# Ledger of designs, part 13: peptides against a protein of PDB entry 3J47

Target 1, 121 residues: chain A of PDB entry 3J47
Amino acid sequence: IRLTNQLKSLKGLQSKLKDVVEYLDKVINKELPINHTILGKLQDVFNLLPNLGTPDDDEIDVENHDRINISNNLQKALTVKTNDELMVIYISNLVRSIIAFDDLIENKIQNKKIQEQRVKD
Target 2, 26 residues: chain B of PDB entry 3J47
Amino acid sequence: NAQYHLLVKQGDGLLTKLQKYGAAVR

## One batch from the design tools (peptide; aimed at target 1 L104 I105 N107)

Design b2_p13_8_s1 (made by RFdiffusion4, then SolubleMPNN; its pose is not in this set)
Fold by OpenDDE base, seed 5:
Structure b2_p13_8_s1 (fold): chain B 121 residues (1-121), chain C 26 residues (1-26), chain A 13 residues (1-13)
Amino acid sequence: as target 1 above (121 residues)
Amino acid sequence: as target 2 above (26 residues)
Amino acid sequence: SAEKLLEEIKKKE
């Protein structure tokens, strides 16, 4: 049961990481807005990841302890990798929001200047 | 962690500058 | 002017 759950979690994480990378590429290319539902589900998976590493079963086979530590280190490394990817998404969205706001401000300034010129003429 | 915090801090600084600019245009 | 403020922001970057 434990190995099957770890393998299922790893496959789920790998699939989600691939989806995040594909989403990041589309975001970098300005093709799609963030799907908040995908990000929320990803965050939920990450919040559940620490719980998948806690065995409720008291059978300490010493050979399983080294595999659990390696799995936990890999899981931590994958969590860090996905946190880095989520951070890149967040920053990319922040930069896009900033550019869009800058363009909106510039448009408002231009409109105000045009109105002030029309009142002076 | 430190690089993440630095990048977030830079983003917050840019956002604050943008907010000040938006307030000056209103 | 807000454009002047944008130029000052660009100079501080």
Scores: peptide ipSAE 0.295, ipTM 0.849, DockQ to the pose 0.051
OpenDDE base, seeds 1, 2, 3, 4: peptide ipSAE 0.327, 0.279, 0.290, 0.299; ipTM 0.860, 0.841, 0.854, 0.851; seeds 1, 4 fail the geometry check

Design b2_p13_8_s2 (made by RFdiffusion4, then SolubleMPNN; its pose is not in this set)
Fold by OpenDDE base, seed 1:
Structure b2_p13_8_s2 (fold): chain B 121 residues (1-121), chain C 26 residues (1-26), chain A 13 residues (1-13)
Amino acid sequence: as target 1 above (121 residues)
Amino acid sequence: as target 2 above (26 residues)
Amino acid sequence: KAQEQIEKILKEL
């Protein structure tokens, strides 16, 4: 019963991780807006992933070791891919913020120039 | 990891410079 | 690769 529940939870986690990657791909492709709350939670998951690679010493059968190693290598590769995707999203948001601030500053300079002209007239 | 942290640090540096410029235009 | 993707995103902004 406990092992079956752990396997079901692991399959559920794998499915959710796939859905997250698909969501990130849609966000990169501009099909969906960037959700900062989802992005922050994903970053937290990535910061915790180095700790998910410590198998607690509970009896993993040697015959599953190759399938588990292939699954862990694929999951590690998907993790690296998703980290690169998160980095691209972060930089894109940073650049958008920089442009929006530059426009705000230019608008403020123009407004100040208009006020100074009105005081001289 | 190190390149990612460097890129994030460069981004934060640009954001800080931009905030200082925005504060100087206030 | 990552830098080229960033430049592509920058051009789409």
Scores: peptide ipSAE 0.449, ipTM 0.877, DockQ to the pose 0.038
OpenDDE base, seeds 2, 3, 4, 5: peptide ipSAE 0.399, 0.399, 0.412, 0.432; ipTM 0.870, 0.866, 0.869, 0.873

Design b2_p13_8_s3 (made by RFdiffusion4, then SolubleMPNN; its pose is not in this set)
Fold by OpenDDE base, seed 1:
Structure b2_p13_8_s3 (fold): chain B 121 residues (1-121), chain C 26 residues (1-26), chain A 13 residues (1-13)
Amino acid sequence: as target 1 above (121 residues)
Amino acid sequence: as target 2 above (26 residues)
Amino acid sequence: NAEKLLEEIEKQK
């Protein structure tokens, strides 16, 4: 039962990671806005990931040490990959914000120019 | 690491410009 | 555009 639940959780995490990558690609392609709630939940999952590497104290079988090292290396690689993904999201948001502010400033300059023209007439 | 720091530094430079713009628009 | 916007913003101070 415990192994089946771990495999199901791992499959769920793999599916979620795939959904996050697909979401990231859509965000990079500007097709979707960034969902801060998904990002926060992803960060929470990453903060909880170090705790997923603590097997509850009752079955340290010595054959698991290499699997634990592989799992920890995979988890570290996943953490690095997600940090890179979060960085790409952050930069994409920053660029989008900059564009939106540039447009807002241009609109304000145009509105001021229109008002100055209306006061001269 | 170096590319990350360069990207962050470029982002901070853009953010600082953005803040100056936002303050001048107010 | 952004540099010209900067210059126009500085001119409005």
Scores: peptide ipSAE 0.270, ipTM 0.844, DockQ to the pose 0.044
OpenDDE base, seeds 2, 3, 4, 5: peptide ipSAE 0.244, 0.221, 0.260, 0.234; ipTM 0.832, 0.837, 0.844, 0.834; seed 4 fails the geometry check

Design b2_p13_8_s4 (made by RFdiffusion4, then SolubleMPNN; its pose is not in this set)
Fold by OpenDDE base, seed 1:
Structure b2_p13_8_s4 (fold): chain B 121 residues (1-121), chain C 26 residues (1-26), chain A 13 residues (1-13)
Amino acid sequence: as target 1 above (121 residues)
Amino acid sequence: as target 2 above (26 residues)
Amino acid sequence: TAEEQIKKILEEL
């Protein structure tokens, strides 16, 4: 019963991780708007992932060790890929913020020039 | 890791420059 | 690459 629940939880985690990757791919492809709350939660999950690699010393059968190592390596590779995708999204948002701010500065400079012209007339 | 930190540091540097420009235009 | 994806996103901004 406990092992079946752990396996079900692990499958649930794997499915959620797949859904997260699919969500990130949709956000990168501009199919969905960037949700900062989801990105923050994903970053928190990634910061916790280094601690998910401590197997608590409870009896993992040696025959599952190779499948678990392949699954952990695939999860680690998916984690690295998703970190790279999150980095791309972060940079893209940073650049958008820079452009929007440059436009705001230019608009303010133009408004100031218009006011200075009105005071000279 | 190091490239990620470098990129984040460049982003923070740009954001800081932007904040300084925004404060100078206010 | 992640860099090419960034560049593509930058070109679309």
Scores: peptide ipSAE 0.452, ipTM 0.873, DockQ to the pose 0.038
OpenDDE base, seeds 2, 3, 4, 5: peptide ipSAE 0.408, 0.413, 0.439, 0.435; ipTM 0.867, 0.864, 0.872, 0.871

## One batch from the design tools (peptide; aimed at target 1 Y90)

Design b2_p14_1 (made by RFdiffusion4)
Pose (drawn by RFdiffusion4):
Structure b2_p14_1 (pose): chain A 91 residues (1-28, 36-48, 72-121), chain B 26 residues (1-26), chain P 14 residues (1-14)
Amino acid sequence: IRLTNQLKSLKGLQSKLKDVVEYLDKVIHTILGKLQDVFNLNNLQKALTVKTNDELMVIYISNLVRSIIAFDDLIENKIQNKKIQEQRVKD
Amino acid sequence: as target 2 above (26 residues)
Amino acid sequence: AAAAALDALAAAAA
C-alpha cells in the first residue's frame, strides 16, 4: 500500500514535469513558484539523515523486542499443541 | 557511541536468553 | 512489515 502511494506521488511529478516542459516550449506562473519552493525544501536530508540514523536505530531495537515477545507466545502455543497431541494419543 | 552501545549490548543479552529458552524447548 | 518499513526509511535516508 505504501509503495502504491509513493508511486502515485512520483507519477504526479513526472506528469507535472512533462506539462512544464510543454508549457515552456509554448512560451518560447504560480505553479513555477510552488515548484521552486518544493525544490528548496535528499540533499538537505543528508545532514538531517544523521539524526534519522539515530532514530532508525531506536525503532530497530523496538522491533527486535517485539519479535522476542512474539517468539515467547509462539513457544507457549507449541507446548499447548504438544500437550493436545499427547492427550489424543492417550485416548 | 559508548552509551548507544550499552543499550545495544543489553538488547543482545536478552536475545541470547530467548535463544537459550528455544534450545531448552527443543 | 515493520522491518520492511524501517528498511524503506533507511533506503530513503541513504

Design b2_p14_1_s1 (made by RFdiffusion4, then SolubleMPNN; from b2_p14_1, 11 letters changed)
Fold by OpenDDE base, seed 3:
Structure b2_p14_1_s1 (fold): chain B 121 residues (1-121), chain C 26 residues (1-26), chain A 14 residues (1-14)
Amino acid sequence: as target 1 above (121 residues)
Amino acid sequence: as target 2 above (26 residues)
Amino acid sequence: ITLKLIEALRKLAN
């Protein structure tokens, strides 16, 4: 149960990130109007990320494109790192669940053997 | 990505073997 | 059985 929930949460995060990218691409291509509510939530996510040197909105100069690329690279690197850490946690919990299930099976086999011995006595 | 999918697939294979073993012990 | 599982998990982690 806990593992399945973590995997579901990770898949949900991946799907949500994909939806955000697809939305941003559609906005960039002018296929969809800018939804201020989605942008506000994205801005909240960016504000919760370590300050990736988003220049204050006041200097939209061409020099910011390289800083935006560095910020995007750092955000991507942090996302990849977080994904790897979540994967390690997922595998570790999978291992623990497998060991716990193996122990449960062994205990059940032992209990059946004890009951069969008691019926023969 | 490919290594992740391989790890997940191997984990699912182990889980399936463990489920078969659990069913044989029931 | 637990030892085989631990070995399979080590192979998965590498």
Scores: peptide ipSAE 0.399, ipTM 0.882, DockQ to the pose 0.062
OpenDDE base, seeds 1, 2, 4, 5: peptide ipSAE 0.367, 0.382, 0.384, 0.325; ipTM 0.877, 0.877, 0.878, 0.864

Design b2_p14_1_s2 (made by RFdiffusion4, then SolubleMPNN; from b2_p14_1, 12 letters changed)
Fold by OpenDDE base, seed 4:
Structure b2_p14_1_s2 (fold): chain B 121 residues (1-121), chain C 26 residues (1-26), chain A 14 residues (1-14)
Amino acid sequence: as target 1 above (121 residues)
Amino acid sequence: as target 2 above (26 residues)
Amino acid sequence: DLLKLIEELKNLAN
């Protein structure tokens, strides 16, 4: 039950993240007008992501394009890393739940055998 | 990305098998 | 069947 609920929640989160990505792609491709409310919420989510490299505010002027690309690449790399870590945690929890389930089944089989033996004696 | 989707799909398949097994033992 | 499922899981985790 708990693992199934966690998986369902994770699948729901994955579906919502996919819908957000598809929305962003449509906005980037100018297929949809920019919804400021959705963009604001998305900005809030990005602001909750660890800011990878605040350039110290003290180097003003002219190479901003490559630094923005590096920061975006690093943020993307951390997002991918976090996704991979969450997947490893998910698989690990799945394996633990399977082992616990196997032990539960074996215990039920043993208890059933003991009850059948007690009825036969 | 493609390998990740394949891994997720295989994991979902395995979870479905586990759920079926759990339902058969209940 | 459980052992096979565990092995399929290990192969997925690797």
Scores: peptide ipSAE 0.342, ipTM 0.858, DockQ to the pose 0.071
OpenDDE base, seeds 1, 2, 3, 5: peptide ipSAE 0.338, 0.320, 0.331, 0.325; ipTM 0.863, 0.856, 0.865, 0.860

Design b2_p14_1_s3 (made by RFdiffusion4, then SolubleMPNN; from b2_p14_1, 12 letters changed)
Fold by OpenDDE base, seed 1:
Structure b2_p14_1_s3 (fold): chain B 121 residues (1-121), chain C 26 residues (1-26), chain A 14 residues (1-14)
Amino acid sequence: as target 1 above (121 residues)
Amino acid sequence: as target 2 above (26 residues)
Amino acid sequence: ITLELINELLKLAN
């Protein structure tokens, strides 16, 4: 039962990670806006990841130590990968914010220029 | 972590500059 | 100003 739940959780995590990667690719390609809820859930998953590596104390077979080390290395690699993904998302959001603000500023400048021209006429 | 914090700090700096520019155009 | 902001963003992305 516990191993099946761990496998299901891992499969769920893998599916979610795939969905996140796919979402990130769509965001990078400017096809979709960044969903802050997905990011929050990812951060929550990462905050929970250190707890997923705690074997409950009851069966430390020596063969599990290498698997635990591989799992911890994979978890670290996944953590680094998601940190990089979060950075890309953050940069993408900043870029979008800057573009939107630039457009706003340009529109304001144009509107002021039009008003000044109307006052001179 | 340190690189991420540096990136965030630089991004926040850019946002602040952008806000100042927007306020000057207002 | 916008070009400078874009250049700073590109520096952040690298």
Scores: peptide ipSAE 0.389, ipTM 0.876, DockQ to the pose 0.059
OpenDDE base, seeds 2, 3, 4, 5: peptide ipSAE 0.363, 0.371, 0.376, 0.387; ipTM 0.869, 0.872, 0.876, 0.880

Design b2_p14_1_s4 (made by RFdiffusion4, then SolubleMPNN; from b2_p14_1, 12 letters changed)
Fold by OpenDDE base, seed 5:
Structure b2_p14_1_s4 (fold): chain B 121 residues (1-121), chain C 26 residues (1-26), chain A 14 residues (1-14)
Amino acid sequence: as target 1 above (121 residues)
Amino acid sequence: as target 2 above (26 residues)
Amino acid sequence: ITLKLIELLKKLAE
């Protein structure tokens, strides 16, 4: 039962990671807006990951200790990788917000100039 | 972790500068 | 100002 749940969670994490990478590539290529649902699903996976790494207090035979350390190192490496992906998503959102704000400012400046010309005529 | 927080702080600083510029254009 | 802002954004994305 535990191995099947870990494998299911790993497959779920791998699928989400693939979806995030595919989404980031589409954002970089300006094909799609940032999907907050992917970010929410990643956060949910991160909140579930600590619960997947808690060994229930059943007698862990000494041979499993190296496998647990390898699993923890892999989970830590996956956590770092996902943190880097979240950072790229955050920067991408920030850049998009800045571009949208710059366009809004430019539109306001143009509208003000048009109004000033209409008052002088 | 520390590099992430630094990038977030830099991004927030740029957003604040943009907000000030938007207020000055009003 | 816009060009300088774009340049700052590029530096953050690097």
Scores: peptide ipSAE 0.377, ipTM 0.881, DockQ to the pose 0.054
OpenDDE base, seeds 1, 2, 3, 4: peptide ipSAE 0.369, 0.361, 0.371, 0.379; ipTM 0.879, 0.873, 0.878, 0.876; seeds 2, 4 fail the geometry check

Design b2_p14_2 (made by RFdiffusion4)
Pose (drawn by RFdiffusion4):
Structure b2_p14_2 (pose): chain A 91 residues (1-28, 36-48, 72-121), chain B 26 residues (1-26), chain P 14 residues (1-14)
Amino acid sequence: IRLTNQLKSLKGLQSKLKDVVEYLDKVIHTILGKLQDVFNLNNLQKALTVKTNDELMVIYISNLVRSIIAFDDLIENKIQNKKIQEQRVKD
Amino acid sequence: as target 2 above (26 residues)
Amino acid sequence: TLTTKIEELLAKRE
């Protein structure tokens, strides 16, 4: 789902660029200003990425903890299944 | 870095314990 | 996999 959403966003840019190229050919405004703002707003993320890297590490550790918890419950379920099997054999 | 490594080390320690439990179950 | 990712990020930081 996230991927489809990202693609939709990129699609708009692609189409928007085509339109802009055609517009410029024809000319040979508010949208242009808006685009410029967006441009000013990955390059910048470079420095900001430094911080993101620290946060990504935290979110990785959290995911690991959750995986451990899920493994614990999984072991319990396996034990219950074994017990059920044993009971059936006894029967 | 050292502080960050500390938390990482603890996380690894818990992971080891969990692995040991899985081996005992097997 | 998650431990490797954490180690990679920590190495990048160092």

Design b2_p14_2_s1 (made by RFdiffusion4, then SolubleMPNN; from b2_p14_2, 6 letters changed)
Fold by OpenDDE base, seed 3:
Structure b2_p14_2_s1 (fold): chain B 121 residues (1-121), chain C 26 residues (1-26), chain A 14 residues (1-14)
Amino acid sequence: as target 1 above (121 residues)
Amino acid sequence: as target 2 above (26 residues)
Amino acid sequence: SLLEKIRELLKKLE
């Protein structure tokens, strides 16, 4: 249950990130006008995310370089954690597939034994 | 890392056994 | 059994 919820949350995050990238690409390519409301919501997401080092074009005072490094380390740590969680999910799904295949094999063996017994009677 | 590699190795061993069972049931 | 090893692996992933 917990792992499935983590997977669902991670997939939801991945989908949202993909939608953001697709939106930004469309804006960069001038296919869509800049929607200030979407940009404001993205800004709120970036403010809630531990500073993903988007250089806001505002004066990068030299004191922010250590904060940017800490933020980049935190982002990297979150990326590594996310990757580890994805790997755990992948292995869990693989193991579930193996169990389902084992159950299928056992069911086939049992059905064969039942057929052999019916031919002997 | 080491625990992960051990888990993967155990999974591969199980997959190999499962393939043998699948061949015996064919 | 193979199934018990699989269950043990699942328990280590949880």
Scores: peptide ipSAE 0.400, ipTM 0.873, DockQ to the pose 0.064
OpenDDE base, seeds 1, 2, 4, 5: peptide ipSAE 0.383, 0.396, 0.377, 0.361; ipTM 0.870, 0.870, 0.867, 0.867

Design b2_p14_2_s2 (made by RFdiffusion4, then SolubleMPNN; from b2_p14_2, 6 letters changed)
Fold by OpenDDE base, seed 1:
Structure b2_p14_2_s2 (fold): chain B 121 residues (1-121), chain C 26 residues (1-26), chain A 14 residues (1-14)
Amino acid sequence: as target 1 above (121 residues)
Amino acid sequence: as target 2 above (26 residues)
Amino acid sequence: DLLKKIHELLKKLE
């Protein structure tokens, strides 16, 4: 009963991680807007992932060690890939915010010049 | 890594310029 | 100038 519940929870976590990757791919492809709350929670999960890889030194057979090493290497590679993707998204948003702020500044400068010209006429 | 850090540095340089312009227009 | 440089950076990220 406990082992079956742990396997079910792990399978649920794997499905949720797949849904997260699919969401990130949709955000990268501009199919969905970036949600800052989801992005922050994902960053927190990825920052905690290096701490989830402490091998409890209790009894796993040599045949499981190769499968666990492959899964840990794949999970590490997926974590690095997702971190790189999140960084690209973050930079893209930063740059869009910078463009919007530059346009706002230019509009304010133009409005000020128009007001100064109207006071001279 | 190196291209990423270069891109981040370019973004930070633009952000700093934008902050200076925003302070001058206030 | 800044806007153009930003636009070029965005275009390199796509």
Scores: peptide ipSAE 0.387, ipTM 0.875, DockQ to the pose 0.056
OpenDDE base, seeds 2, 3, 4, 5: peptide ipSAE 0.383, 0.384, 0.382, 0.345; ipTM 0.870, 0.874, 0.869, 0.864

Design b2_p14_2_s3 (made by RFdiffusion4, then SolubleMPNN; from b2_p14_2, 7 letters changed)
Fold by OpenDDE base, seed 3:
Structure b2_p14_2_s3 (fold): chain B 121 residues (1-121), chain C 26 residues (1-26), chain A 14 residues (1-14)
Amino acid sequence: as target 1 above (121 residues)
Amino acid sequence: as target 2 above (26 residues)
Amino acid sequence: SLLEKIRQLLEKLE
């Protein structure tokens, strides 16, 4: 249950990130006008995210270099954690597929035994 | 890392056994 | 059994 909820949350995050990238690409390609409301919500998301070092071209005073390094370390740690969670999910799905295949094999063996018994009677 | 590799190795061993069972049921 | 080993692997992942 907990792993499935984590997977669902991670998939939801991945989908949202993909939608953001697709939106940004459309804005960059001038296919869509810049929607200030979407930009504001994105800015709120970026403010809630531990500073993904988007160099906003505003004067990053040299004192923020250590904070940027800490933030980059936190982002890297979150990326590693996300990767580990994805790996756990992948293995769990693989194992579920193996169990389902084992059950299918056992069912086939049982059906064969039942057919052999019916031919013997 | 080491626990993960052990888990993967155990999974591969199970997959190999499953393939043998699949071949015996065919 | 193979199934029990699989179950033990799942339990370690949870």
Scores: peptide ipSAE 0.398, ipTM 0.874, DockQ to the pose 0.064
OpenDDE base, seeds 1, 2, 4, 5: peptide ipSAE 0.378, 0.393, 0.380, 0.363; ipTM 0.871, 0.870, 0.872, 0.866

Design b2_p14_2_s4 (made by RFdiffusion4, then SolubleMPNN; from b2_p14_2, 7 letters changed)
Fold by OpenDDE base, seed 2:
Structure b2_p14_2_s4 (fold): chain B 121 residues (1-121), chain C 26 residues (1-26), chain A 14 residues (1-14)
Amino acid sequence: as target 1 above (121 residues)
Amino acid sequence: as target 2 above (26 residues)
Amino acid sequence: DLLEKIRELLKQLE
């Protein structure tokens, strides 16, 4: 139950993220007008993201392009790390489900042996 | 990547054995 | 055998 809910929530988040990307691509391609309400909510989500530039280096005149590339690389690295962690959690829970199924099989075999013994007595 | 594929492959082999046991107990 | 192999796989994931 708990795992199925987590997987459902993750699939829901993935679908929602895909819808956001598809919307942004349509806006960039000028296929859709910029919706300021959606853009405001996206800005709020980006403002809640951990600040992917350490604010602690006042003093390098590195072109705004390199800061954006470094931020994008760090965001990608954090996304990959989070995906790997979620994948490990998924496998661990799959394996726990396999153990619980093996224990259920063993219990069913034992119950069948007990029932066969009671029919012979 | 390689460790992950090895783990998934071992898990699938185990799942297949477990399915065979589940079918034999049915 | 199967359970032991499962536990060994779990131990490689931690």
Scores: peptide ipSAE 0.378, ipTM 0.868, DockQ to the pose 0.078
OpenDDE base, seeds 1, 3, 4, 5: peptide ipSAE 0.369, 0.377, 0.373, 0.361; ipTM 0.869, 0.870, 0.866, 0.866

Design b2_p14_3 (made by RFdiffusion4)
Pose (drawn by RFdiffusion4):
Structure b2_p14_3 (pose): chain A 91 residues (1-28, 36-48, 72-121), chain B 26 residues (1-26), chain P 14 residues (1-14)
Amino acid sequence: IRLTNQLKSLKGLQSKLKDVVEYLDKVIHTILGKLQDVFNLNNLQKALTVKTNDELMVIYISNLVRSIIAFDDLIENKIQNKKIQEQRVKD
Amino acid sequence: as target 2 above (26 residues)
Amino acid sequence: EALEKLIEKQLLLD
């Protein structure tokens, strides 16, 4: 789902660029200003990425902890299944 | 870096314990 | 690279 959403966003840019190129050919305004703003707003993320790296590490650790908890419950379920099998054999 | 490594080390330690439990179950 | 990390962060937070 996230991927589909991202694609939709990029699709808008692609179409928007085509329109802009055609517009410029015909010319040979508010949208242009807006685009410029967006441009000014990956490059900048470079420095900001330094911080993001630290945060990514924290969310990795958390995911690991969750995986451990899930493994615990999984072991319990496996034990219950074994016990059920033993009971059936006895019967 | 050292502080960050500390928390990482602890997380690894817990992971080891969990692996040991899985081996005992097997 | 930065975009990849941003996408990864969003996915991980989901």

Design b2_p14_3_s1 (made by RFdiffusion4, then SolubleMPNN; from b2_p14_3, 6 letters changed)
Fold by OpenDDE base, seed 4:
Structure b2_p14_3_s1 (fold): chain B 121 residues (1-121), chain C 26 residues (1-26), chain A 14 residues (1-14)
Amino acid sequence: as target 1 above (121 residues)
Amino acid sequence: as target 2 above (26 residues)
Amino acid sequence: ESLKLLLEKELLLE
């Protein structure tokens, strides 16, 4: 039962990671805004990843050492992949914040120019 | 890692320039 | 790039 749940959770994570990548591609292409809910869920998954790789010390079976190493390597690979995705999201947010701030500055410049013209007339 | 640090550094540089511009236009 | 050039021009940053 536990292994099937882990595999299901992993498949669910893989699907979500695919959805995040597709979302990030749309964000890079300026088609969609960043979904904070996806970011929050990805962070939650990352924070839960360390807990997914702790075999509770209470199931002794010597045949699992290779499976534990594979699980730890997979968890590490997922952690790296998740970090790379969070990173792309962070940069995308930074770029959007910069664009929004530039637009704000331009709007302020235009408003000042309009006020200066009104004082000169 | 290295490409990310470069990209973050570029973003921080752009943000700093934008902040300076925003201060000059205020 | 155009925004960067505009920012550089406004800041008098060569």
Scores: peptide ipSAE 0.360, ipTM 0.876, DockQ to the pose 0.027
OpenDDE base, seeds 1, 2, 3, 5: peptide ipSAE 0.343, 0.327, 0.319, 0.340; ipTM 0.875, 0.861, 0.864, 0.870

Design b2_p14_3_s2 (made by RFdiffusion4, then SolubleMPNN; from b2_p14_3, 9 letters changed)
Fold by OpenDDE base, seed 1:
Structure b2_p14_3_s2 (fold): chain B 121 residues (1-121), chain C 26 residues (1-26), chain A 14 residues (1-14)
Amino acid sequence: as target 1 above (121 residues)
Amino acid sequence: as target 2 above (26 residues)
Amino acid sequence: DSLKLLLEMELLKA
């Protein structure tokens, strides 16, 4: 029962991670807006990932050590990959914010120019 | 790490340029 | 406009 629940939870986590990656890809491709709440939760998950690799003191057979090391290396690699994806998203958002600010500045310049022209007429 | 810092530095440079432009239009 | 274009290019590279 406990192992079946752990496997189900792990499968659920894997599915959720896949959904997150798919969401991140859609956001990178500008198909969807960035949800800051999702990104914050992802960052929290990554901050917790180093703690997920601490085996609770339950008897882990020595044969699992290599599998745990491979899983930890894969998890670290996935963590790095997702950190890179989050960084790309952060930069994309920064650039979008900069473009929006540039457009705001240009609009303000145009409005000033229109006002100056109206005062001269 | 180095690519990350380079990318962050480029973003900061763009943000600084944007801030200067915003201050000039104000 | 030139700054916007530069930012769009950076967005395309990311």
Scores: peptide ipSAE 0.484, ipTM 0.892, DockQ to the pose 0.046
OpenDDE base, seeds 2, 3, 4, 5: peptide ipSAE 0.475, 0.471, 0.445, 0.476; ipTM 0.889, 0.888, 0.875, 0.887

